# Peptides against a protein of PDB entry 3H8D, part 201

Target 1, 122 residues: chain A of PDB entry 3H8D
Amino acid sequence: DMKRQQRFFRIPFIRPADQYKDPQNKKKGWWYAHFDGPWIARQMELHPDKPPILLVAGKDDMEMCELNLEETGLTRKRGAEILPRQFEEIWERCGGIQYLQSAIESRQARPTYATAMLQNLL

## One batch from the design tools (peptide; made by RFdiffusion4, then SolubleMPNN)

Design b2_p28_3_s1 (from b2_p28_3, 10 letters changed)
Fold by OpenDDE base, seed 4:
Structure b2_p28_3_s1 (fold): chain B 122 residues (1-122), chain C 122 residues (1-122), chain A 28 residues (1-28)
Amino acid sequence: as target 1 above (122 residues)
Amino acid sequence: as target 1 above (122 residues)
Amino acid sequence: SAEEEANIARFEAWLESRGMVPLPMEDP
């Protein structure tokens, strides 16, 4: 439970339509993930031309990464792993606290380290 | 004990003699630290013109940072905190495993998370 | 390993299916 390792990752991306454009015409986004042990607890997507996407386990399972942490290869991708604060800073800016709180209150959120931390904060 | 937060930091430095030289003439080094809770457990220094310096708690206390983690301000310095692997990769390259092991065997090392991890590895 | 490479490929394919083409990371 509280013994599970918390790990955070981010991957830069471009849109499929920009894949073969010149570098200056590729608008870059960022995919973020929080893993509570082997399973994803939170996902976040920063797109260049639309609002941020926030996702939490239980509520948004169908839109979140279905692979466990080891299966993603993220732990082996140099530069992908980030510090907790690097995730949380963006999460907070995007309204992640309120989003997760609402998911808890509506009984949609699966219990994770993230839900536990929020319930300790409030 | 195993509940203490492990945090790692690095800070670039230049030699005092290079302080007022042009940027191209400043040789940069790196200072690394591992904190086991509030106290430093390992310190490492990469210099441009001399061998790496490895230091472990108990053995090298007089040469290591005497401030607790909060007093250093490292947690408030943007970009200073690094991932465990960013520290360990350099530590291993510099012979840190052997250095710490020797300190344990000679009964010079103070017990830390680092000593515990090494004793689990061997 | 081959398994590791396959896993990476699956993850990247998943990202692409969601409209995100991953870019290579810069060396830290």
Scores: peptide ipSAE 0.329, ipTM 0.612, DockQ to the pose 0.785
Fold by OpenDDE base, seed 1:
Structure b2_p28_3_s1 (fold): chain B 122 residues (1-122), chain C 122 residues (1-122), chain A 28 residues (1-28)
Amino acid sequence: as target 1 above (122 residues)
Amino acid sequence: as target 1 above (122 residues)
Amino acid sequence: SAEEEANIARFEAWLESRGMVPLPMEDP
């Protein structure tokens, strides 16, 4: 459904082990999400000490946010929402296009706005 | 045309008279723009020393940005682009709905995404 | 609202369950 609002969010995080360290010793990561309406379509995690994690609906459901958008409170968290391009730029940089394409080809991807956009592009 | 990309931008400005004053004496304003595709649909100015200025295409063309979006360079200015809601929140607070409605009713407003959205709401 | 705060808390708890301790957003 292309009528659903596409919204993107970003949250900084640290590792549990760094939680009680001095600020200078807290390596920060970023959690990203693309919501296709109420449902997450893509998730991306930029960890400070390991490769980025890319996740797409259908394939990676067990690792993706289990809450609908409203349940996350993200819409009420100041600074959390980002522009589509702010998500897509990182997504592309991390190989998201290829990742999603592979998920589509393997029939693992649940149809989302993201899958539709990619299929329109290819 | 509802297919055109709706993009929103914000740029801080200061008064010419404050241009060469100390930072603490520079009262900052904000210039806002809504582009319906390449063309400006709404413009909004938050001045530090006078009431907000609301402008809508068709009615206020002579006071609005004369450049198309690409010509403005806004798409290449880091931090200039904002979320739709960031624009709309201020727009609403400044009485933009009523302003645009009046412009539509008086047949002064050029049809834009903004006029269409308002007419869908009313 | 209380419900909204609860939702935020649940989300943060979910993040933590995945090894991500969320940080406060920076004020612009």
Scores: peptide ipSAE 0.333, ipTM 0.609, DockQ to the pose 0.657; fails the geometry check
Fold by OpenDDE base, seed 2:
Order: structure tokens, then sequence, then C-alpha cells
Structure b2_p28_3_s1 (fold): chain B 122 residues (1-122), chain C 122 residues (1-122), chain A 28 residues (1-28)
């Protein structure tokens, strides 16, 4: 259903091993999510010490957020919600277009707003 | 055309008379805009010393931004773009729903994404 | 609410299970 609300979020994180270090010794990463209605369509993880992780619904379900949007509390977390372009800019830079395209072509991707938009663009 | 991109912006402003005052003596207002594709659909002004001003396309054209979105430079101004809800929250608090509804009923409003959404809600 | 707080905690626990300890959001 194309009438579902598209919402985007990001959360900063640190590694478990850095929890008790001084602030200057904590390397920060970012977790990103695209929710197509109540369920996550895309997830992206920017780690300070390894390549970005890109995940798409259908292909990567076991590694993606299993909570619906309301269950995450993201909608109530100040500063967590971001503009679509703030997600897409990073997604594109990380090779997300190719990643999602490949998932569609291999028939691993579940149809989402993201797959529909990409298919309209190509 | 419902496929037009909906984008929202805000800019702080001061009164012309406050330009040369000390920072503590400058009363700040906020200018808000909703662009339905390239053209403004709604405008809102929060003034420090008078009631909010609400404006809708068709009714208030001569008082609204006459530049298309690209001409404004808003898309290139860091921090100017805001989430839809950041606009709508203030719009609702200022009586924007009633204002737009009245403009529709009086046949003063030009059809926009905003008018369509309101008509679907009522 | 208690339910909302529980949901937030669950989400944070999920992130931690993936090796991500969430940080507080910065005030706007």
Amino acid sequence: as target 1 above (122 residues)
Amino acid sequence: as target 1 above (122 residues)
Amino acid sequence: SAEEEANIARFEAWLESRGMVPLPMEDP
C-alpha cells in the first residue's frame, strides 16, 4: 500500500567495549532506519571501524529491526527522526541503490516503498 | 498532481527596527513555508509582538512567497528544511485547519496538497 | 508511560544485541 507513511530515523551508538572509556576514546557510529508504515524497509549501520552495513527487507529480515515503529519508541525520541534526504544521501553514498537493486533482481527483496521507488527510477 | 514533493522550511527573522540592537534586545520570529512541488501552498509567520499570520495559496497569493522553491535558495540553506510535522504542529496550534477549511468553503483556496489532505481528513 | 518506556528499553536491548550501544540524543 503506497499510502503508508514513510519515516526515517537515526540513532548514534558506541561499541560495547567503549561504554566505560573516557568520552574521547569512544568511537561513535550511526544506526539508520527507513520505516514503510509500521515496518522497517531499510536499515543502515555506519560503524567507526568496519564497512557500512546495508540491509533491506526480505533479504536481511533476521538482522533488521523486528519491532514495529511504535514499539521502538523512535517517534518519541527527540532528534531521532530525520528527513528522507538525510537517509537517502547516506544510503546512496554507501552503495544502497546497487544493493537494493541486486536484492530485487535476485528476488530476495520484499516489496516496499523503497523497492517501488527504485523500480520507478530505473 | 499528488506526486509532487512536499517540502517544509522555516527561517528565523528579526524586525527591521531590531537590526542594530544588542542581541538581548532582538525579538525573534519564525517564517514557515510549505511547498507543494515548486510553489508555496501554505505560509505561516510567528511574530514576537502580534498574532500569528496564516496564509494559503489562492486566498493570500499577494502576501505569500512568489518565488518558486528553487529561486528561494531554501533547499541550499543548512537547517532551513524541516519535517512535515514540525510545520503541521505549529499550523494546527495557530488554527491553520480552520483557516484553510474556511478558505476552501469560501472558494478562495487554490487546490494544493494541503487542501486535498484536509478534505480527506474531514 | 510504562509501556512506552518498556518498548524503548526493548529496542535498546535489541541494538545492544547487535553490538550497538545507543547514546542519548543531543538536544536540538
Scores: peptide ipSAE 0.332, ipTM 0.608, DockQ to the pose 0.593
Fold by OpenDDE base, seed 5:
Formats: C-alpha cells, sequence, structure tokens
Structure b2_p28_3_s1 (fold): chain B 122 residues (1-122), chain C 122 residues (1-122), chain A 28 residues (1-28)
C-alpha cells in the first residue's frame, strides 16, 4: 500500500577501530534508511574509505536493518529523521536509481514505495 | 494517486502593520502547507492574535494558495520545507483531524492524500 | 522509557555488528 507513511533517517557513524581515537582521527560515515511504513525499503551506507553501499528490500534483506521502524528508536532520536529529498539526493548520486532498477528487473526487489516510484519515473 | 510526492512547508510571517515596527513589537505567525504532488491539499495558519486557520482542498480553495508547488518557489526556499510530522503535529493540535473529517462528511473536501490517510485512520 | 532505550540499544548493536559505531546527533 503506497499510502503507508514514508520516513527517512540518517545516522552518523565511525568505525569500531576509530571509536577510541581522538576526534580528528575519527573518519565519519553516514547510514541512511528509507522506511515504507514499518519496514525498511532502502538502506544506504556512506563509508569514509570505501564505495557506498546500496541495499534494497527483497534483494538485500540479510544486510539490511532487521528491526522494524519502531524497534529502531529512530523516530525518537533527535535529528535522525530527514526529508525525503535528503535521502534521494544521496541515493541518486550513489547510483541508487540504477541499482533499484536492476533489482526490479532481476525480480529481486520486494515491492515497496521505492519500487513503485521508480516504475512511475521510468 | 497516493503515490504522489507529499511535501510540507512552513513560512513565518508578520502582520502588515508590524512590518516596520521594532522587532520586539512584531508578532510572528506561521503559514503551513501540505502539497499532494503539485497541488495544495491542506493549509494552516498560526496567527499570533487569533485562532488558527485550517483549510482543506475542495472546501477552502478560494482561501488557499492558488499556485502549484513549483510556482510557489517553496522548494527553493531554504528552511521552508519541513517533515510531515512537523506539519501533522500542529495540524492535530489545531483540530485539523476533525476539520478535515467534517469536510469529508459534508462532501466538501477534494480527495487528496490527506483525506485518504484520515479515512484509513478512522 | 526503558522500552525505548532498549530499542535504541538493539539498533545500535545491529549497526555495530555491521561495523558502524553510531555517533550522537548534533544539536540543532
Amino acid sequence: as target 1 above (122 residues)
Amino acid sequence: as target 1 above (122 residues)
Amino acid sequence: SAEEEANIARFEAWLESRGMVPLPMEDP
């Protein structure tokens, strides 16, 4: 149901090896999530020292957040929630459109708001 | 189509009579808008000295923003766009649920994402 | 609440399992 609430979140992170270093030596990344209702639809990881990781529901379930939205506590984490465009802008830059499209074409992507939007765009 | 992009905006305003007063004498209000795709679905005005104004598409078209989203320039105004919950929280506090419900029941509300969501909630 | 904190902890643990140690959000 495309009438489900679409919510987007971003969390900054550092590597485990950096967590006890001086701030200047902590390389920051960003974890992004798109939730289609209670369930994650897309995940994106901006790592400081490797290519971004793009993940879509159905295809990448084992690598995506296993918690539903309420279980994550993200809705209560101040500053974590972002606008759709804040997610989409980065998603697009990372090749997310093509990634999701390929997942749809290969029948790997689970139907989500994201898949529906892409199908309308193409 | 509930697959249309839902976007929310907030703009502060002052009364015309206050625009040339000292800052401390300028009573600020807030104008809120919900766009269901290109078209406004809900409008809300928080006035400093009178009750809030609630407006819904179909019922209140003549009192609502007459421009489509692109024509408003809101998408290009830094800080104007807000999260859905930032709109909904105020909308609910102002009695927006009941207002929209009444507009639906009276057959005055135009079908929008907002009307669909309310119908799912009730 | 305790439940909310537990949820956050579970999520953070999941992030760490993937090699991501979450940072606190910046104050606006």
Scores: peptide ipSAE 0.332, ipTM 0.621, DockQ to the pose 0.537

Design b2_p28_3_s2 (from b2_p28_3, 11 letters changed)
Fold by OpenDDE base, seed 4:
Structure b2_p28_3_s2 (fold): chain B 122 residues (1-122), chain C 122 residues (1-122), chain A 28 residues (1-28)
Amino acid sequence: as target 1 above (122 residues)
Amino acid sequence: as target 1 above (122 residues)
Amino acid sequence: SAEEAAKIARFEAWLRSRGMVPLPMEDP
C-alpha cells in the first residue's frame, strides 16, 4: 500500500473561449495531478484568471479525475510527467498544506500517501 | 440516417517503448478513424513494425474507440481531420475492402455508411 | 495503439468537461 509508486503529472490548457484565438491571446493554465499508485491523491488547477483550485481525495472526489492512472494515458504522454518537487512547490505556494490539513481534521480526506506524509510532518 | 455527416480523422502515435528515445529513434504509427455521424464506422492503425490493423463497426466493437465523435475531441484537434480520400486510399491499400466485405458476408458488420457504399460498389 | 489513443482522448474529454482545453505537447 504505502509502497505504491508516487507519480506526478501536469497538462497545459486554455479556456474554451480562447481555443480559436491567436496564440498571443490564449491565456494558459496548468492542470496538475498526484497519483498514489493507480488512483489520484491530489489535483490542482492553475487558472489564468481565477484563484487556484486545490482538490484532495475523499473530499473532492466529484471534481477530481475519475480515471485511474492507466486510463488517463498520462504515463504515455510525452512531457506530462514531472518530478515530485515540481508538484509540491506549486502545491505549497497555493496553500495546499493547509487545505489538506483541514481535510484531514474534518475527516473528509481519504488516506493517501499525501495524508501520511503530512501527518508525519505535523 | 444516411444524411449523417461522414468525417475522417488521423492521429500519430509512438510506441510506449520509444517515448523516451531520441526523435530519430521514435518510429511513428498512425491511427485512422471514420465516423458515420456520431459513431465510429471504421478504424485503422498503421504500425511501424507490424501489419496494419483494420476494424469495422459491429465486428470489432471491443477493439475500436468507444467514445462518440464529440467525446473524442477530434473535431477540435487541429490537424486531425482529413479528407475522405486520405482515409480511403490507405484503407484500400491495407485490404480494407476485402475486410469489410468479409464482415458483411459473415453478418458481423453493423450497417453503416461504409457498408452501404460497399454494397453499392459490389 | 488504438487503446492508447482512446485513453488519451477520454482524458482530454474529461478536461474539457471542466472547462479546460488541453494543449498539445508535441507536433501532431
Scores: peptide ipSAE 0.317, ipTM 0.607, DockQ to the pose 0.278
Fold by OpenDDE base, seed 3:
Structure b2_p28_3_s2 (fold): chain B 122 residues (1-122), chain C 122 residues (1-122), chain A 28 residues (1-28)
Amino acid sequence: as target 1 above (122 residues)
Amino acid sequence: as target 1 above (122 residues)
Amino acid sequence: SAEEAAKIARFEAWLRSRGMVPLPMEDP
């Protein structure tokens, strides 16, 4: 349910090697985050030339943003916040359901809104 | 908390009298809606040349959209859905808290996510 | 505020440490 606020964000990025190139030679990626209240629940990275990276709390803590939502400043970054479906559509397309399911089954996933919703679905 | 999904939408409009005028002479208004699950909870209208209109379920049913969310087609209208804060910021600025509070106190408001949240706040 | 800007800067630094150079967002 909606006890904790679910908020979603995305940030476009380029590779360090591209930052001094002409705009047409900069390949864009997207960083995504799902925050369940103050704490990150899911992270997703779309890179221009490698497979998507999916990360879930509990399993992938070392690779996920270590900052809580307020510490990120994302709520003050114009255009960063997105609708839930804007996140979920990409998440699902990248195999996020299966990834999170596997994390739950292996007991690596920390309970979040995402785990609860998936468990309600399956 | 709420088990139902809270979704918010806005649609720009022009006055019927302006629809055949030059673009510079068309004054734009904004129609806002808050849906608590399938059913509308709040509606708000920003008009170019008159005070905002605030409407709450139970009290103002006759003036609010009569369609449930799916019937509106808003979920299929690109750009119509907005973030909760994009609604709430305007709602608060227009005196929506006081308006809904009054509707609750007069027992005219139908229970919604909005009424629950306000009652949690006050 | 300066504090809010600092938070954004820290986050962007984290992104960079992971090999992502953030781009400016378009104004809504």
Scores: peptide ipSAE 0.333, ipTM 0.573, DockQ to the pose 0.579
Fold by OpenDDE base, seed 2:
Parts: C-alpha cells; sequence; structure tokens
Structure b2_p28_3_s2 (fold): chain B 122 residues (1-122), chain C 122 residues (1-122), chain A 28 residues (1-28)
C-alpha cells in the first residue's frame, strides 16, 4: 500500500570501453532508481551518448533491476541515496510523466506509488 | 491526505549568548522539521546544554513553526533539506515514537502523515 | 560486513551486464 517507504538512489557509471581510459576521456552517466518499498517502481538512465532511458514497473520489468532494495546494497552505499525531488526533477525533464501516463493508459504499468501519485495529479 | 509531499529539514543554531564568542566556544544545536505538505507535522531541537525537545502538531502548536513551508524559505536554503531517515533516526533516538504515541492517545495530536504512519506500525 | 559487500557486488555486476560500469561515490 501507499504506506511503503519511498526511497531514491543514483549511481554514476562509465561505459565498458572507457574503463581503462584516462579520466578526462571517460564519459559519465547516471543510473537512477525509485524503490516503492522493497521493489523498484521506476528506473532511469542518463547516458552520455544516447537519449535518456525511462523504465516503469510492469512495462519494463526485464530491463529493470530485479534485485529487491536490500539485495542491491544501495542502502549501505554512502552517497547513493538521494531526495525524492532529486529523482523527480530529472524524471520530469526526461519526459517521465508522459512515459508513465502512457504506460498506465496502455495497461502496461504495474500499480506503484508512482502510478498512484500521477493518477492523483491528473 | 497521504498524497501530500513529506519533506524534512535541519538547521544548525547557536545560543544567543554564544553569538559573539570565538568559534571554539560556540556550542551548536540542531533544529529539525518535518513538513506534511505545507504545514509542519513534527519539530525537534537538539540543544547542547539541555535535553532534546520534541514537538508534534496539535499538542505543541504554540512552540512550533507557524510558517508554512514556502514561507520558511527552507526549500531555497542549500543544505537544509534532509532525507526522511535523517530525521527519523534522530526522532527515534530522542523518544519521538513514544512522545507521538502519547500525544495521540491523549487526543492532543492533530492527524498528520506522522500519526498515520505510527498508527499503521502499531 | 562481507554480506553487505556481497550485495553491493552483485548489484554492480548487474549494472555491468547492462553496459554500465559503476564508479565510486564521491565523499559528501
Amino acid sequence: as target 1 above (122 residues)
Amino acid sequence: as target 1 above (122 residues)
Amino acid sequence: SAEEAAKIARFEAWLRSRGMVPLPMEDP
């Protein structure tokens, strides 16, 4: 239910091909996650060389983190947890509202805190 | 309702008497706030020279911040906003659960997200 | 702990499988 804790995380990453390059030649991306209780509700990837990737539970399960929050170790990784707005600001800029809405309307989205919040605002 | 945004803040403070002392002679305290939507739900003060102060909406309105969140300017103060757990950890250590529960049972607490969460856990 | 480290390692391996090599977090 909506009493589940909502937690948000981000992890910086580089491409495998950049792994052994000098720091100045590494292009950095960001992986974002919204966990609705133990399970991921939304995932977002900011890549340096392609458009942002938005993913929502139900529709994109096969591309999303299958580990529950505890299994990720994110809660113990210093600096990984972020404020809700730090996620939402990027989500909105990347067209996340429209993406999630479309997933709901096409009946692809699994109900989450995110779907409930969006439906409450529309 | 429970769809309101929950936001948490902390501000360091010094005692008025320490205002003009050397840095090494200033004792720092911390002011904490939980806003349930626009209005404060819980307030907490860590003082260097006395026990922590816990305050909950309804019971302690006259000692709590009377400004709505927007009026406080906290949302525009860099570093003021904190994660929910950063508030809750301190709240729990200071006996906040028991304090809020007692306020609910004595019918002094105004319903907030905090009261709802506590009642859901008990 | 070793258990916690293992969890993080599994997650990082998952990221790698998706073409993302995680970087260390900056100290706040």
Scores: peptide ipSAE 0.330, ipTM 0.586, DockQ to the pose 0.499
Fold by OpenDDE base, seed 1:
Structure b2_p28_3_s2 (fold): chain B 122 residues (1-122), chain C 122 residues (1-122), chain A 28 residues (1-28)
Amino acid sequence: as target 1 above (122 residues)
Amino acid sequence: as target 1 above (122 residues)
Amino acid sequence: SAEEAAKIARFEAWLRSRGMVPLPMEDP
């Protein structure tokens, strides 16, 4: 819906085991989120030592951020917000289109801006 | 119907008279643009030596960028694209809401995403 | 504000619960 603001964020992270290591020994990952209004629509995790994780609302609710956008404080975290394309580029690279499509086809995906965009594309 | 992509850009500029001066003597301005799909909806200019300039489609077409988004090359200029809020924050500070509202009320504004958003807000 | 800071802290705690230790954001 045009009324809901689409906002994207990313946060760098490290593994708990690395948090007390020297900087050069910290393998960095990235947590990504797409918020369709206050609600998360997509989540993506680039881990340093395992395949990327793609998550879509409806299908992966249990693994996705349980906080609404306001509760995350992401809007107040400098540098966290990113351009839509910055999210989509990684999403596409990680096979997000296919993942979301499959979720829609299996009727696991909750309707979001992302599902709508994909359905318009296909 | 596919929703048009809202994209925002800013480019620094200097006065022609300053282009050959030392860096410390170059007073920088900022050119801002909001594109509603391929077409510019709002333009904003922060000048170093005069009040900000606000421009809205329909009313100020003659003073606004005449190129569509693709023609501008802005999408290919690293660092040019900015977040919606980065535009809106400055827009609001410069009185953009009132400016656009006045343009709508006088029937000078061409309908854009910006006009629609404002009308939804009011 | 303190409330806003608390929100960020809660989110970061959530990340940690998922095995992700957030890092400070880099300055632009």
Scores: peptide ipSAE 0.332, ipTM 0.585, DockQ to the pose 0.541

Design b2_p28_3_s3 (from b2_p28_3, 9 letters changed)
Fold by OpenDDE base, seed 4:
Structure b2_p28_3_s3 (fold): chain B 122 residues (1-122), chain C 122 residues (1-122), chain A 28 residues (1-28)
Amino acid sequence: as target 1 above (122 residues)
Amino acid sequence: as target 1 above (122 residues)
Amino acid sequence: SAEEEAKIARFEEWLRSRGMVPLPMADP
């Protein structure tokens, strides 16, 4: 159902090892999620000291958020929701188009709004 | 095509009569638009001294923005784009659900993402 | 509500399990 609402979120995080350090010594990362209706379609993680992690539904289910959108409480977390472009810009910069394309070609990706949009673009 | 991107925008405005007054004497309004792909689906206006104006595609075309999204330049105006919920919350408060429902029932509304979503909700 | 806050807490716990300690977000 391509009429499902597409919602995007980001959460800043620090590493456990930095948890009790002074603020200036906490390296910040960002967790991103794209929800296609109630279920996550894409996830990505910007880490301060390693390459970005890109994850797509179907292929990477074991590493992605297992909670549906309502269960996450993200819709009630002030400042967590972001514009689609705020997600897509980072996704593109991290090689997300190629990553999702490969997942589609290998038949690993579960069909989502994201897969449909990519297939329209290519 | 329900895969079209849904984008929402908000622009503050002042009344022409206030244009050259001191800032403290300029009453601010808000113009809102929902674009379903390239074309406007809903428009609403919050005025400082009259009831909100609600407009839906098909019914109110003569009073709505006639430009497609690209022509408006809104996507290039910093701070103009808003989250879907930022639009929908105000839309609901202004009676937009009932307004669009009436437009659908009277067969005045052009089918859009908004009409489809409402029909799913009712 | 308390239930809504509990949902957020569960999610944040999930993040921690993946090695991400969530930070407070600035007001939009």
Scores: peptide ipSAE 0.270, ipTM 0.583, DockQ to the pose 0.547
Fold by OpenDDE base, seed 1:
Structure b2_p28_3_s3 (fold): chain B 122 residues (1-122), chain C 122 residues (1-122), chain A 28 residues (1-28)
Amino acid sequence: as target 1 above (122 residues)
Amino acid sequence: as target 1 above (122 residues)
Amino acid sequence: SAEEEAKIARFEEWLRSRGMVPLPMADP
């Protein structure tokens, strides 16, 4: 739905095993989310010691944030919201286009703004 | 064009008459721009001592930034780029929806992402 | 608000459930 606001967020994280280590020994990751209105459309995780995780609605629902945008409180968290391009740039680097395309082709992806935009682009 | 990136920017300004006054005596304004790809679609100015200025492509071309996005250097200016909602929120507060709608109805507005979105909303 | 903070806490708990311990974000 073109009326739904597309919002993007990023949260830094560390591994549980690192949470009590000195800062210099904490390997930082980043959790990313794209919300198509209240509902998550894409999720992305940049982990410090494993490959990026790309997730798309419909296909990866079990691994994606189950909270709607309002329930996350992300809109109230200073610095959490990022520009669309800040998300997309990382998404592209991680092979997100191909990942989402495959999910669409396999009919696993739930229709979202992201699926629509990709289909418009291709 | 759905493929064009929508980017928003904000730059503070002061009145020329205030530029040599003490900081406490400088009334700050804000210049806003929405770029639909390389081309400006909307411009907005929040002045400290006069009503907001709303400008839309096609109608207000003579008063809008004549530079394309790349020429502005805004993409290289730290802190200049803002979230779409940061623009839209101010735009709405200033009566931008009505302004753009009127420009569309009078056939003064150049088709942009902004005009399309408004027409999709109405 | 307290309610908003509670929402953030819930989300952070969700992150932890996935093995991600959220860090404080720097002030803009």
Scores: peptide ipSAE 0.272, ipTM 0.592, DockQ to the pose 0.458
Fold by OpenDDE base, seed 5:
Structure b2_p28_3_s3 (fold): chain B 122 residues (1-122), chain C 122 residues (1-122), chain A 28 residues (1-28)
Amino acid sequence: as target 1 above (122 residues)
Amino acid sequence: as target 1 above (122 residues)
Amino acid sequence: SAEEEAKIARFEEWLRSRGMVPLPMADP
């Protein structure tokens, strides 16, 4: 449904073990989310010391944020919302296109704006 | 073409007559643009002392920015790029939906992402 | 509002459950 609002967010995070350390010893990661309307379509996690985690709706629902967009409060968190390209650039760099494509091909991905866009691109 | 990147920009402006006045006497306006890929799809101008100006591709080409996105340098202007909703909120408030709809119905609007989205919404 | 903050808190708790402790956003 192309009429749904596409919104993107990121949140910086640290590891639990680092939360009480000195700032210089806190390794920073980034959590990213793409919401297709009220529901998350893609999630991405940039961890400091492990490979990126890519998640897509349908396939990875159990690992993705279960809160709808309003429930997250992200829209009210200043600085959390980002431009589409700010998400997509990282998504692409992390192999997100291939990941989502594979999920579509395996019939694991549920239809989202992201799946539609990819299918238009290819 | 849904694969084209949708990008939105805004630039504050003052009236030529105000450019040499004291700051308190400079009335600020806002110029907005929606680019569907390299080409402008919508333009909007918030003027301090006159009605908003809404422009859509196909109908208003002669009054819109004639430069492609790269030529504008907007992508390199810090703070110029805005979120889609930051554009759409103002667009809607200014009657942009009705304006674009009318342009479509009159066969004046050229197909853009904006026209496609509107047609999905209605 | 308190309600809005509560929503954010729930989300942050979710992040923590996944091993991510959210940081404050830099002032834009």
Scores: peptide ipSAE 0.272, ipTM 0.597, DockQ to the pose 0.437
Fold by OpenDDE base, seed 2:
Structure b2_p28_3_s3 (fold): chain B 122 residues (1-122), chain C 122 residues (1-122), chain A 28 residues (1-28)
Amino acid sequence: as target 1 above (122 residues)
Amino acid sequence: as target 1 above (122 residues)
Amino acid sequence: SAEEEAKIARFEEWLRSRGMVPLPMADP
């Protein structure tokens, strides 16, 4: 649906084990989300100590944010919203194109703006 | 073309007559641009002392930025790039939907991402 | 880079030609 707004967000995070450490000993990660209208289409997690986690709607619903965009409060969190390219650049570096492509080919991906864009690029 | 990146920018400006005045006597305006790939699709100017100026590709080419996106250096100017909604919110408030619609109906608008989006909304 | 600054300068000159003098933008 072309009327759905595409919005992107990121949130920095630390590991629970690091929460009481000195700042220099906290390893920062990043949580990324792409919302296609009210619902998440893609999620990406950059952890300091393990490979990136890529998630796409349909395939990874159980691991993805279950809250709709409004419920997250992300739109009201200062600095959380990012430009599309700020998401896509990291997504591409992490192998997101191939990941989503495979999910589409295996018919595990729910149709979203992301799947539509990829299908038009290929 | 769905492969073209949509990017939005804004630049504050003052009137030439205010450039040597004290800060409190400078009235700030805002220049906005929507680039559909390398070329401008929409331009918007918020002036402190007159109504907003709305411009769309095809109709207003002579008044719009003639530089391609790379030539402008806007992508390298810190703080110039804005979220799509930061453009669209102002565009809508200024009557941009009606302006672009009229340009489409009169066949003055060049097809862009903006025209396509509007045609899908209506 | 110098080349990047030159591109910005060209755009700013274009704005001036339209009666708009660009202001410095605040850091994010």
Scores: peptide ipSAE 0.056, ipTM 0.563, DockQ to the pose 0.440

